# Peptides against a protein of PDB entry 5TDY, part 27

Target 1, 88 residues: chain A of PDB entry 5TDY
Amino acid sequence: EKKIDGRRKAAVLLVALGPEKAAQVMKHLDEETVEQLVVEIANIGRVTPEEKKQVLEEFLSLAKAKEMISEGGIEYAKKVLEKAFGPE

## One batch from the design tools (peptide; aimed at target 1 R7 V55)

Design b2_p26_8_s2 (made by RFdiffusion4, then SolubleMPNN; from b2_p26_8, 8 letters changed)
Fold by OpenDDE base, seed 5:
Structure b2_p26_8_s2 (fold): chain B 88 residues (1-88), chain A 26 residues (1-26)
Amino acid sequence: as target 1 above (88 residues)
Amino acid sequence: DPLLESLPEEDHFFYKVVEAYLKAQE
């Protein structure tokens, strides 16, 4: 999978979630982060199916890791990310 | 946040957004 800029990944995710969910997410972010996201969303351009899939997979991996943090979720996330994007 | 600290800095921004999503779902 191709390496995607972190800010772009976030923008892709929020666009995929839709405006209502995206708005709720932004309520839980600091002002500077919101400003950065708005800029990235405004300049997102074309999102390929591959980008969308990659971002959503990483999103799900991180979300699951957070949910399972007390049960080894961090290790799970690392394994998934390493398989998807290669070793860091 | 143990998970955040386990990730490289380049992934922190996206993680924070994911965390915000999870908080929004609560």
Scores: peptide ipSAE 0.662, ipTM 0.926, DockQ to the pose 0.573
OpenDDE base, seeds 1, 2, 3, 4: peptide ipSAE 0.657, 0.662, 0.655, 0.658; ipTM 0.927, 0.927, 0.925, 0.924

Design b2_p26_8_s3 (made by RFdiffusion4, then SolubleMPNN; from b2_p26_8, 8 letters changed)
Fold by OpenDDE base, seed 1:
Structure b2_p26_8_s3 (fold): chain B 88 residues (1-88), chain A 26 residues (1-26)
Amino acid sequence: as target 1 above (88 residues)
Amino acid sequence: DPLLESLPEEDHLFYRVVEAYLKAQE
């Protein structure tokens, strides 16, 4: 898989979450971090299905590492992502 | 945060967003 710019991953995730959830996320971040994210979102441009898939998979992986999502849930979500964003 | 420390610097912003999401979910 292609390596995605680390900063871009954050923007992709926030956009994927939608404005409502993204806003809630921003409330849990310091002002400096929020400013960084706003810049990244402003420059996000086009997000490919592949990028979105990769970012969401990494998101789930990190969430699992934080032990806040069960393995079963992660596996299910991964399967859903593969079906939704599989090879085109 | 050992997980954060295990990630390359360029991924730290992404990690912070993920962590914030999880906190917001609680």
Scores: peptide ipSAE 0.652, ipTM 0.922, DockQ to the pose 0.581
OpenDDE base, seeds 2, 3, 4, 5: peptide ipSAE 0.649, 0.638, 0.643, 0.647; ipTM 0.923, 0.918, 0.920, 0.921

Design b2_p26_8_s4 (made by RFdiffusion4, then SolubleMPNN; from b2_p26_8 with I3L E5D S10E E11D V13I W15Y)
Fold by OpenDDE base, seed 3:
Structure b2_p26_8_s4 (fold): chain B 88 residues (1-88), chain A 26 residues (1-26)
Amino acid sequence: as target 1 above (88 residues)
Amino acid sequence: DPLRDSLPEEDHIFYDVVEAYLKAEE
């Protein structure tokens, strides 16, 4: 497993969520963070299948660790990401 | 946030995005 830059992981995830969801997410972030993310998204370039997989897995891991959503919520998140990453 | 604090600073932005996602989905 290759290490991925933290900002890149964030950009990959936001792109995977789609523009509508990404916008909703960024409403919960401060202005400086949003600006940083916009730059990363604009320069994301090509995302490898390995990166997509790693970002997805880490996202799910963190989401579960926060214990803020039900199992159904995690499943929903998986479905959202599958639209961009495709089935694994 | 103990979980966030346990991660390297370089990963905080990713953590914050994940947390923001969870908040947005509430």
Scores: peptide ipSAE 0.689, ipTM 0.941, DockQ to the pose 0.568
OpenDDE base, seeds 1, 2, 4, 5: peptide ipSAE 0.688, 0.689, 0.682, 0.687; ipTM 0.940, 0.940, 0.935, 0.936

## One batch from the design tools (peptide; aimed at target 1 D5 A16 K53 A63)

Design b2_p27_1 (made by RFdiffusion4)
Pose (drawn by RFdiffusion4):
Structure b2_p27_1 (pose): chain A 88 residues (1-88), chain P 27 residues (1-27)
Amino acid sequence: as target 1 above (88 residues)
Amino acid sequence: EEVFEKVVDAFLTAFGEEAKEIVEELL
């Protein structure tokens, strides 16, 4: 009945990635976050492929949003450099 | 949603340009 929250989505994603990849992700989280995610995974319960798909697609949308922020800054910086070196 | 965002950042840091491809293989 409870709504899926961020902690749940993180746990579903880490389970879907397999232990080795999830271990590499955990190295980039602080101790408090790691412990809380361990409890979430220990309480993984049931996860259907449908729930996995929902989590992965939300991940990809956020990852794309971060790529767009990064690409936008790269495009702006290169335009500035082109103007600085060019005939303008 | 903050915890999930931290995991997204952590996953993208751990795997970089290959991170999205890894997730798409699970779909």

Design b2_p27_1_s1 (made by RFdiffusion4, then SolubleMPNN; from b2_p27_1, 7 letters changed)
Fold by OpenDDE base, seed 3:
Structure b2_p27_1_s1 (fold): chain B 88 residues (1-88), chain A 27 residues (1-27)
Amino acid sequence: as target 1 above (88 residues)
Amino acid sequence: MEIFEKVVDAFLKAFGEKAEEIVRSLL
């Protein structure tokens, strides 16, 4: 896998959603961020299947992490401990 | 916060529980 620039990842995600859903997402962003993303989207060029897949997979990973953090609980705590001290 | 993470947060705010389904449908 090739490393993808963060701004490009954001653009890829929004383009993959299509204009209607992308607009719904962008309603929740500040004006400056929206302007930056519009530029990236306008200049996105070709999106390869590989980078699309990579970005979508990263979204799922981050979304899961956010969910875990929001809910807290034992599962999140276990993951923190595992990363801090390693598995037995 | 990184711009990509900002977009992820906005995505989750926009669609909530449906967000995962939407993305999985694109894979």
Scores: peptide ipSAE 0.746, ipTM 0.957, DockQ to the pose 0.746
OpenDDE base, seeds 1, 2, 4, 5: peptide ipSAE 0.741, 0.737, 0.741, 0.740; ipTM 0.957, 0.956, 0.956, 0.956

Design b2_p27_1_s2 (made by RFdiffusion4, then SolubleMPNN; from b2_p27_1 with E1M T13K E18D K20I E21S E25S)
Fold by OpenDDE base, seed 4:
Structure b2_p27_1_s2 (fold): chain B 88 residues (1-88), chain A 27 residues (1-27)
Amino acid sequence: as target 1 above (88 residues)
Amino acid sequence: MEVFEKVVDAFLKAFGEDAISIVESLL
């Protein structure tokens, strides 16, 4: 699993959403962040399927954590358990 | 806060309970 820059991850997510949904997301960001993301999107180049999948899965993990939603996945369950009980 | 987390928060604000299903559909 390759480490992806945070700005890159954000750009990948927004591009994956398509322009309409991406625009809706960006309405909830501060101007400076929007400007940074526009630059990242403009320079995103090629997004590999693996990179896209990684970013989307990270989104889901973070979103589920923030929303406190349980929707399956062994990896997510592992993270929940780690947060709840700590390492062995 | 990290920009990706900012975007996650913004996404959740934009789409609420539909947010997860939207992204799952992209996988």
Scores: peptide ipSAE 0.743, ipTM 0.957, DockQ to the pose 0.755
OpenDDE base, seeds 1, 2, 3, 5: peptide ipSAE 0.738, 0.739, 0.741, 0.741; ipTM 0.956, 0.956, 0.956, 0.956

Design b2_p27_1_s3 (made by RFdiffusion4, then SolubleMPNN; from b2_p27_1, 8 letters changed)
Fold by OpenDDE base, seed 4:
Structure b2_p27_1_s3 (fold): chain B 88 residues (1-88), chain A 27 residues (1-27)
Amino acid sequence: as target 1 above (88 residues)
Amino acid sequence: DKVFEQVVDAFLKAFGEDAISIVESLL
């Protein structure tokens, strides 16, 4: 699993959403952040399937944590258990 | 990673309870 820059991750997510949904997301960001993201999107180049998958899965993990939503997934469940009870 | 988390928050604000299903559909 390659480490992806945070700005890159954001751009990948927004591009994956498509322009309409991406625009809806950006309405909730400040002007400077939007400008930065537009630049990142413009220069995103090729997004590999692996990169896309990694970003989307990280989104899901973070979103589930923030919303305290149980949506399944063994890896997520493992993380939840780790946070709740610690290792071993 | 701050900007990514900001985007996650913005996404959740924009789509609420549908947010997860939207992204899952992209996988």
Scores: peptide ipSAE 0.745, ipTM 0.958, DockQ to the pose 0.820
OpenDDE base, seeds 1, 2, 3, 5: peptide ipSAE 0.739, 0.742, 0.739, 0.741; ipTM 0.957, 0.957, 0.957, 0.957

Design b2_p27_1_s4 (made by RFdiffusion4, then SolubleMPNN; from b2_p27_1 with E1D T13K E18K K20I E24K E25S)
Fold by OpenDDE base, seed 3:
Formats: C-alpha cells, structure tokens, sequence
Structure b2_p27_1_s4 (fold): chain B 88 residues (1-88), chain A 27 residues (1-27)
C-alpha cells in the first residue's frame, strides 16, 4: 500500500460518502476542522480506486476497533495496546 | 492522521453501527 496523507484520507472518505452524509459527519466537527476539510475536498482532484479502497479499509479497521465490534479491528486494538504498554 | 481520526469519530457519532454498512457498500 502507498502512504496517503492524513488530510487527503479524510477528504477521500467524505467525498466517497456523498454530500448529504458528509454534511452529517461534519456537523460533529469543530469549525476549524470543517474549514480545513472543505479546502481539502475542494482540491481533492482525482481519487483513484486504490486510494478509495485503502481509505475505506482503514476506516473499517479504526471504526471496528473504536466500536468494539467482534468481526473486525482486533489487530488494530492489539497494536494500540502494544504501543501503550509494550509486550507481556 | 489526526484529522482522519477526527473524521472517523465524527462519522461514528453521526451513524453509529450503520457506518460500517455504509462504508462496506462503497467498496
């Protein structure tokens, strides 16, 4: 996988969601972050299928870990714990 | 990375468990 800039990832995700869902997401962000993201979205240019897939897959990993969903996120959760406390 | 994390959190706040379904439908 090729590394994608964090702000770019956010823009890709929001664009992929479509304007209605993206707007609903952005209602939960602070004003400064919203302004930054609007700029990124405006300048997103072309989104490759590879970028889209990578961003969406990363979202799933993060979201499942945060929501404690059994069907995903365990690897990410393990990494977080390892970084915080080290191996047993 | 930090901005992306904020967006993920906001997405989950907006849609909850439906967020997973939404994203899976986009793949």
Amino acid sequence: as target 1 above (88 residues)
Amino acid sequence: DEVFEKVVDAFLKAFGEKAIEIVKSLL
Scores: peptide ipSAE 0.743, ipTM 0.958, DockQ to the pose 0.809
OpenDDE base, seeds 1, 2, 4, 5: peptide ipSAE 0.740, 0.741, 0.743, 0.742; ipTM 0.959, 0.959, 0.958, 0.959

Design b2_p27_2_s1 (made by RFdiffusion4, then SolubleMPNN; its pose is not in this set)
Fold by OpenDDE base, seed 4:
Structure b2_p27_2_s1 (fold): chain B 88 residues (1-88), chain A 27 residues (1-27)
Amino acid sequence: as target 1 above (88 residues)
Amino acid sequence: DMEVFEKVVDAVLKAGISLEEIEELLK
């Protein structure tokens, strides 16, 4: 998979959410971050399906880790087990 | 590099958007 810049990942995520949800998200960000993201979104260009998928999957991984939410997913389960017990 | 992205991840959670809603975007 391609390496995606972190700022671009954020923009891709927000665009994927749609304008209404993106706006709700931005209400929880500081002004400087919002300004940075607006610029990134404005210059996002074309988002490939691969980018979108990669970003959303990374989001889900990070979000599940942060909130300790068990919503399934074999890859997430593998990561949890690896962190807990090490690789086999 | 990932600082802004992680901030957005946190903001999504704070906004109350469920992970299920995000999973739907993958369909």
Scores: peptide ipSAE 0.734, ipTM 0.957, DockQ to the pose 0.742
OpenDDE base, seeds 1, 2, 3, 5: peptide ipSAE 0.724, 0.732, 0.733, 0.728; ipTM 0.956, 0.957, 0.956, 0.955

Design b2_p27_2_s2 (made by RFdiffusion4, then SolubleMPNN; its pose is not in this set)
Fold by OpenDDE base, seed 4:
Structure b2_p27_2_s2 (fold): chain B 88 residues (1-88), chain A 27 residues (1-27)
Amino acid sequence: as target 1 above (88 residues)
Amino acid sequence: SDSVFEKVVDAVLKAGISLEEIEELLK
């Protein structure tokens, strides 16, 4: 697994969402962050399927943790159980 | 940086985009 720059991860996520959803997301960001992201998106180049998958999975993991929501996924379930009961 | 990514994660949630919508992007 390749380590992806945090700013690039953000750009990949926004591009994956599409322009309409990305615009809605950016309305909830400060102006400086928006400017940074626009630059990253403009220079995103090729996004590999592996990058996209990695970013979206990381997003889902973080988002589920933040919202304390479990919508399924074996890997997330494993993480929850590990946090609750420790490794076996 | 990862802090920017965290901000975007928060913004996605604030925008009301469901996690299911993102899960569909993985298909």
Scores: peptide ipSAE 0.726, ipTM 0.952, DockQ to the pose 0.723
OpenDDE base, seeds 1, 2, 3, 5: peptide ipSAE 0.717, 0.722, 0.725, 0.718; ipTM 0.952, 0.952, 0.952, 0.952

Design b2_p27_2_s3 (made by RFdiffusion4, then SolubleMPNN; its pose is not in this set)
Fold by OpenDDE base, seed 4:
Structure b2_p27_2_s3 (fold): chain B 88 residues (1-88), chain A 27 residues (1-27)
Amino acid sequence: as target 1 above (88 residues)
Amino acid sequence: SMEVFEKVVDAVLKAGISLEEIESLLK
C-alpha cells in the first residue's frame, strides 16, 4: 500500500463519485477549498484501481466513525476500542 | 494534507450520499 497525499485522496474520491455527486459534495465546501480541489482534479492524471480502492476504504472507515455506524472492519474496531478504553 | 480529505468526507456526509453508494463503488 502506497501512501497517498491527502489532497490527492480528496480528488480521487470526488472523481470516483462522478461529476453529479461531486458537484453536490462541493456545495458543502468553502470556495477556497473548492478551488483547490478543482485544481487537484484537473491534474489528477491516472488513478489506479489500487488508489481508488484505498481512498474509498479510508473514506468508509472515517465516515462510519463520524456517523457512529458500528460495522465490521479491523481498523474501525481498533478506533472504537481506542476511543472507549485508550491506546494501552 | 489530510485536512482537505477530512473536509471532503464531512461534505459527502452533509450531501446525504449514502455509504452504501460508496461501498458499491468497491464492488
Scores: peptide ipSAE 0.730, ipTM 0.955, DockQ to the pose 0.744
OpenDDE base, seeds 1, 2, 3, 5: peptide ipSAE 0.724, 0.723, 0.729, 0.725; ipTM 0.955, 0.955, 0.955, 0.955

Design b2_p27_2_s4 (made by RFdiffusion4, then SolubleMPNN; its pose is not in this set)
Fold by OpenDDE base, seed 4:
Structure b2_p27_2_s4 (fold): chain B 88 residues (1-88), chain A 27 residues (1-27)
Amino acid sequence: as target 1 above (88 residues)
Amino acid sequence: DMEVFEKVVDAVLKAGISLEEIESLLK
């Protein structure tokens, strides 16, 4: 697993969503952030399957945490417990 | 580093895109 730049993660996520959904997402962002993301998307180059998977999985983890959705598997449960009680 | 990404995550949720739709992208 390679470390991905945060801005690149955002671009990968938006590209993965497709132009229509990406546009709807960006309607909820401030103008400066949109400009930054447009540049990142324009310069995204090749997105590897590994990057895409990594970004989408991280998205799901963060999104589930934000909306308090507990439909996830063992990894999500592990993170919840770690936040609640700390590491062993 | 993760500031923009977290903003996008929040925006996806605000846009009403379901997590199921994102999960389908992993298939």
Scores: peptide ipSAE 0.734, ipTM 0.956, DockQ to the pose 0.749
OpenDDE base, seeds 1, 2, 3, 5: peptide ipSAE 0.728, 0.728, 0.733, 0.725; ipTM 0.956, 0.956, 0.956, 0.956

Design b2_p27_3_s1 (made by RFdiffusion4, then SolubleMPNN; its pose is not in this set)
Fold by OpenDDE base, seed 3:
Structure b2_p27_3_s1 (fold): chain B 88 residues (1-88), chain A 27 residues (1-27)
Amino acid sequence: as target 1 above (88 residues)
Amino acid sequence: SLEELLEEVKKLSPEEIAEIIKEWLAR
């Protein structure tokens, strides 16, 4: 997969979130950062489904790593077992 | 699907999303 710089990832994510949610997120960023991201969003150009998928998946991966999203229970256990012993 | 992924992202608070963005922007 192609490496996406942080500024691009942030812009893709914010656009994907929609204006209302994006605005709420930006309230938690400093003024300079907001200005930079607005420029990046304005010049975002083409966003492919592949790029969008990559950004969203990376976000979710990081969120899970930070325990913002809990993943466990029966379904998770099943996935672990399937990956460990499914090839049998 | 992309829509399903996006819905998962939207479940997080704006502050949590901002935290990830800050990390992406940090050198």
Scores: peptide ipSAE 0.759, ipTM 0.961, DockQ to the pose 0.710
OpenDDE base, seeds 1, 2, 4, 5: peptide ipSAE 0.753, 0.749, 0.759, 0.748; ipTM 0.961, 0.961, 0.961, 0.961

Design b2_p27_3_s2 (made by RFdiffusion4, then SolubleMPNN; its pose is not in this set)
Fold by OpenDDE base, seed 4:
Formats: sequence, C-alpha cells, structure tokens
Structure b2_p27_3_s2 (fold): chain B 88 residues (1-88), chain A 27 residues (1-27)
Amino acid sequence: as target 1 above (88 residues)
Amino acid sequence: SLEDLLAEVKKYSPEEIAEVIKEWLAK
C-alpha cells in the first residue's frame, strides 16, 4: 500500500463521488479549501483502481471510526482488533 | 468491488463526508 497525502485522497474521493455529490460536499468547506481542492482535482491526473480502492476504504474506515453510521462488518471488526491488540 | 465501496461511501451525507475530508486536510 502506497502512502497518499490528504489533499490527494480528498481529490480522488471527490472525483469518485461525481460533480453533483462533490458540489454538495464542498458546500461544507471554506472557500479557500474549495479552491485548493478544485486545483487538486484539475491536476489529479491518472487515478488507478488500486488508489481509488485505497481512498474509499480509508474513508469508510475513518467514517466508521467516527461512528457516523452504525455499520458493523467483519472487515471493520478486524481493523478494530488490529488497532487494539496488533496484527493477528 | 469498487462499485460497492463507492455506493457505501455515498450513504454518508455531504456534511459527514466533508468532516472526513477536513481531517485529511488538517496538518
């Protein structure tokens, strides 16, 4: 797994969401951040399936960690256990 | 699949997605 910087992750996510959903998301960001992300999106270049997968999974992991939506799942449970007790 | 992952991501509200993005952008 390759390390992806936060700005890149955000851009990949927003592109993946599509312009309509991305626009809705950006309404919750300050103007400076929006401008920065638009530039990042414009220069996103090639997004591999692997990178896209990584970003989406990292989002879901973080979102679930924040308990935004109560969703269980074996895979998430594994991550919780690994964080608590180390790799199994 | 990527389609399944994206569908799951889209279940979150724009505000919730923005909160995660804010965290990614924070230094």
Scores: peptide ipSAE 0.750, ipTM 0.960, DockQ to the pose 0.776
OpenDDE base, seeds 1, 2, 3, 5: peptide ipSAE 0.748, 0.748, 0.749, 0.745; ipTM 0.960, 0.960, 0.960, 0.961

Design b2_p27_3_s3 (made by RFdiffusion4, then SolubleMPNN; its pose is not in this set)
Fold by OpenDDE base, seed 3:
Structure b2_p27_3_s3 (fold): chain B 88 residues (1-88), chain A 27 residues (1-27)
Amino acid sequence: as target 1 above (88 residues)
Amino acid sequence: SLEELLEEVKKYSPEEIAEVIKELLAK
């Protein structure tokens, strides 16, 4: 798969969230970071379904690894392992 | 589906999403 830099990933994520929720997210970032991300969003160009999927899946992986939402953690991990290594 | 993935992402609060973004930007 193609490597995507962190700035691009963040921009793709924010665009996917929609302007309302993206704005709420940005309230938790420092001003300089917000300005940088706005520029990235403005220059995002085309986002393929494959790229969007990659970014959303990575987000979910990172978020669940941080145990931000405890519910479904074990089940998610089980599904990841099954897909990675099969039904052993 | 992509829509289902997005709905899962949206379950996280703006603050939680921001923390993951900070991590992405720190790499």
Scores: peptide ipSAE 0.730, ipTM 0.954, DockQ to the pose 0.777
OpenDDE base, seeds 1, 2, 4, 5: peptide ipSAE 0.722, 0.722, 0.726, 0.719; ipTM 0.954, 0.954, 0.954, 0.954

Design b2_p27_3_s4 (made by RFdiffusion4, then SolubleMPNN; its pose is not in this set)
Fold by OpenDDE base, seed 3:
Structure b2_p27_3_s4 (fold): chain B 88 residues (1-88), chain A 27 residues (1-27)
Amino acid sequence: as target 1 above (88 residues)
Amino acid sequence: SLEELLEEVKKYSPEEIAEVIKEWLAK
C-alpha cells in the first residue's frame, strides 16, 4: 500500500464525488483550504483504481469510527466478519 | 466494487465529508 498525503486524498475523494457533491462539501471548508484543494484537483493527474479504492476505504473507516452515521451495530458487524473471514 | 464504495461514501452529508477532509489536512 502506497502512502497518500492528506491533500491528495482529499482531492481524489472530491473528484470521485462529482462536481455537485464536491461543491457542497467545499462550502464547509475555509476559503484558503478550498483554494488549496482546487489546485490539487486541477493537478490531480492520473488516479488509479487502487488509489481511489484506498481513499474511499479510508474515508469509510474514519467516518464509521466517528459514528457519523450508523448502519446498525449488528449489520456492520456482520459485514466486518464476512469480509474478514468469508470467501475472498 | 469501487462503485459500491462510492455509493457508501455518498450516504454521508457534505458536512460529514468535510469533517473527514479537515482531519486529513490537519497536522
Scores: peptide ipSAE 0.753, ipTM 0.959, DockQ to the pose 0.698
OpenDDE base, seeds 1, 2, 4, 5: peptide ipSAE 0.746, 0.746, 0.750, 0.743; ipTM 0.959, 0.959, 0.960, 0.959

Design b2_p27_4 (made by RFdiffusion4; failed a check: too like the target's own chain)
Pose (drawn by RFdiffusion4):
Structure b2_p27_4 (pose): chain A 88 residues (1-88), chain P 27 residues (1-27)
Amino acid sequence: as target 1 above (88 residues)
Amino acid sequence: ELEELLEKVKEYSPEDIAEVIKDWLAE
């Protein structure tokens, strides 16, 4: 009945990635986050492929949002450099 | 379809995946 929260989505994602990839992700999290995610995975319960798809698609949307922020800055910086070196 | 979505996720660096996880936990 409870709504899926961020901690749950993180756990579903880490389970879906397999242990080795999930271990590489955990190395980039602080100790408090790691411990809390361990409890969340220990309490993984049931996860259908449908729930995994929901989590993965939300991940891809946020990853795309971060790529857009990065690409926007790269495009702006290169335009500034082009103007600085060019005939303008 | 699910395997294709998971493969797309695996193409991201561990650091980039962790940043999304941190955003979720900040909610």

Design b2_p27_4_s2 (made by RFdiffusion4, then SolubleMPNN; from b2_p27_4, 9 letters changed)
Fold by OpenDDE base, seed 3:
Structure b2_p27_4_s2 (fold): chain B 88 residues (1-88), chain A 27 residues (1-27)
Amino acid sequence: as target 1 above (88 residues)
Amino acid sequence: DLEKLLEEVKKLSPEEIAEIIKEWLAK
């Protein structure tokens, strides 16, 4: 996969969120950062489905790593068991 | 599925999303 710089990732994410949610997110960023991201969004150009997918998956991976999203439960337990003992 | 991924992302609060963005922007 192609490496995407942080500024690009943020812009892709904010555009994907839609204007309302993006605005809410930006309230938690400093003024200089907001200005930088607005410029990046204005010049975002083409966003491929592949790039969008990569950004969203990376976001979710980081969110899970920071325990913002939990993955416990029966289905997760099944996946663990399958990976640990399924292959024979 | 991009729509499913996006809906999952939207479950996070604006503050939580901003936190990850800050990390992306940090060198």
Scores: peptide ipSAE 0.760, ipTM 0.959, DockQ to the pose 0.715
OpenDDE base, seeds 1, 2, 4, 5: peptide ipSAE 0.749, 0.748, 0.757, 0.748; ipTM 0.960, 0.959, 0.960, 0.960

Design b2_p27_4_s3 (made by RFdiffusion4, then SolubleMPNN; from b2_p27_4 with K8E E11K D16E D23E E27K)
Fold by OpenDDE base, seed 5:
Structure b2_p27_4_s3 (fold): chain B 88 residues (1-88), chain A 27 residues (1-27)
Amino acid sequence: as target 1 above (88 residues)
Amino acid sequence: ELEELLEEVKKYSPEEIAEVIKEWLAK
């Protein structure tokens, strides 16, 4: 696993969400932050499946920890446990 | 798998997603 800086993680996430959802998310960020993220997105370059997976999983992990919503948590929890302990 | 993960992420509201992003950027 490679360490990904926060700016990179945010950019990867926003791109993964798609322009519509990303735009909605951006509305909740201050202007300066948006400008910075736009630059990061513009220069995102190659995003490997591994990196994308890592970002999405980290997001879900943090979101679950914050108990933002409970919907869909079971499936993610199963994946986390399987990765942590492996099958059988 | 990525598709499933993404669908899970999309279940969160834009505000909730922004909250996590803010945390990432705070570092």
Scores: peptide ipSAE 0.748, ipTM 0.960, DockQ to the pose 0.729
OpenDDE base, seeds 1, 2, 3, 4: peptide ipSAE 0.744, 0.747, 0.746, 0.747; ipTM 0.959, 0.959, 0.959, 0.960

Design b2_p27_5 (made by RFdiffusion4)
Pose (drawn by RFdiffusion4):
Structure b2_p27_5 (pose): chain A 88 residues (1-88), chain P 27 residues (1-27)
Amino acid sequence: as target 1 above (88 residues)
Amino acid sequence: LDELLEEVKEYPDELIAEVIKDWLEED
């Protein structure tokens, strides 16, 4: 009945990635986060493929949002450099 | 579902961690 929260989504994602990939992700998290995610995974309960799809798709939307922020800065910086070197 | 998972695995680990941190901040 409880709504899926961020901790749950992170656990579903890490389970879906397999242990080796999830281990590489965990190396980039602080100790408190790692411990809390361990208890989330220890309590994984039931996860249908449908729940996995929901989590993966939300991940991809956020990853795309981060790519857009990065690409926007790269495009702006290159435009500035082009103006600096060009005839303008 | 396997295509989505393969796509996710192509992302860098630090970038995946950042998305996880964003989710945790929304709690």

Design b2_p27_5_s1 (made by RFdiffusion4, then SolubleMPNN; from b2_p27_5, 10 letters changed)
Fold by OpenDDE base, seed 4:
Parts: structure tokens; C-alpha cells; sequence
Structure b2_p27_5_s1 (fold): chain B 88 residues (1-88), chain A 27 residues (1-27)
């Protein structure tokens, strides 16, 4: 796994979202930030599938941490059990 | 990757923007 700086992550994400969704997102950012991101997007160059996957997974992890999305499945079940009974 | 992307797209733009701000605060 290669290290990706935050600016690059943001650009990869916005490009992946597509112009419509990206524009909606940018409406919630200040003007200077928008201009910064436009530059990053313009210079994004090649985005590998591995890089895209890494960015999207990190994004979802952050979103879950902020309780923006719900979790399910075995990993969620593990968390529930740990809270109920502790590590055993 | 498409499935991951669809999960991201389900979030409101405002919430995605908050994550973007956090990413930009890195390093």
C-alpha cells in the first residue's frame, strides 16, 4: 500500500463521484478550497484501481467513524458482542 | 470498485464535503 496525501485523496474521490455529485459537494466548501481542489483534479493524472480502492475504503471508514452510515454483517456483530461481553 | 463508489454516492453532498475537509487537513 502506497501513501497518498490528503489533497490527492480528495481529488481522486471527486473525480470518482462524477461532475454532478462533485459539484454538489464543492458547494459546501469555501472558495479557496474549491480552487485548490480544481487544481488537484486538473493534475490528477493516472489513477490506478488500487489507489481508487484505497481512497474509497478510507472514505467509507471515515464516514462510518462519523456515524454517517450504518454498519452490518459479521464485523458489526463482533462489535456488538465485544460491547456486551468484552473480549473473551 | 463500483460497489464502493455507490456506497459513497449514497451520502449527502454535505456529508461528503465534511470528509473532504478532513482529508485536506491531513499531513
Amino acid sequence: as target 1 above (88 residues)
Amino acid sequence: LEELLEEVKKLPAEEIAEIIKELLAQD
Scores: peptide ipSAE 0.719, ipTM 0.947, DockQ to the pose 0.714
OpenDDE base, seeds 1, 2, 3, 5: peptide ipSAE 0.711, 0.708, 0.708, 0.717; ipTM 0.947, 0.947, 0.947, 0.947

Design b2_p27_5_s2 (made by RFdiffusion4, then SolubleMPNN; from b2_p27_5, 11 letters changed)
Fold by OpenDDE base, seed 4:
Structure b2_p27_5_s2 (fold): chain B 88 residues (1-88), chain A 27 residues (1-27)
Amino acid sequence: as target 1 above (88 residues)
Amino acid sequence: LEELLEEVKKLPAEEIAEIIKELLASE
């Protein structure tokens, strides 16, 4: 896993989202930030599947941490069990 | 990757923007 700076993470995400969703996101950013991100997107170059996966997983993790989305599945179940009975 | 992307797309645009702001603030 390689470290990615925040500006690139944002650009990778916006490109991955597609122009329609990306535009919706940018409506919530100030003009200067939008200009910055447009430049980053223009210079994004190649995005590997590994990089894309890393960025998307981090975004989902951040969203969950901020309680923007609910969790489920095995990882959530593990957290519940750990809280209920402690680590084994 | 498509599965991950679809999950991110389910987030409101405003909330995605908030995460982006935080990423940019850590520059």
Scores: peptide ipSAE 0.713, ipTM 0.944, DockQ to the pose 0.666
OpenDDE base, seeds 1, 2, 3, 5: peptide ipSAE 0.698, 0.698, 0.699, 0.700; ipTM 0.941, 0.942, 0.943, 0.941

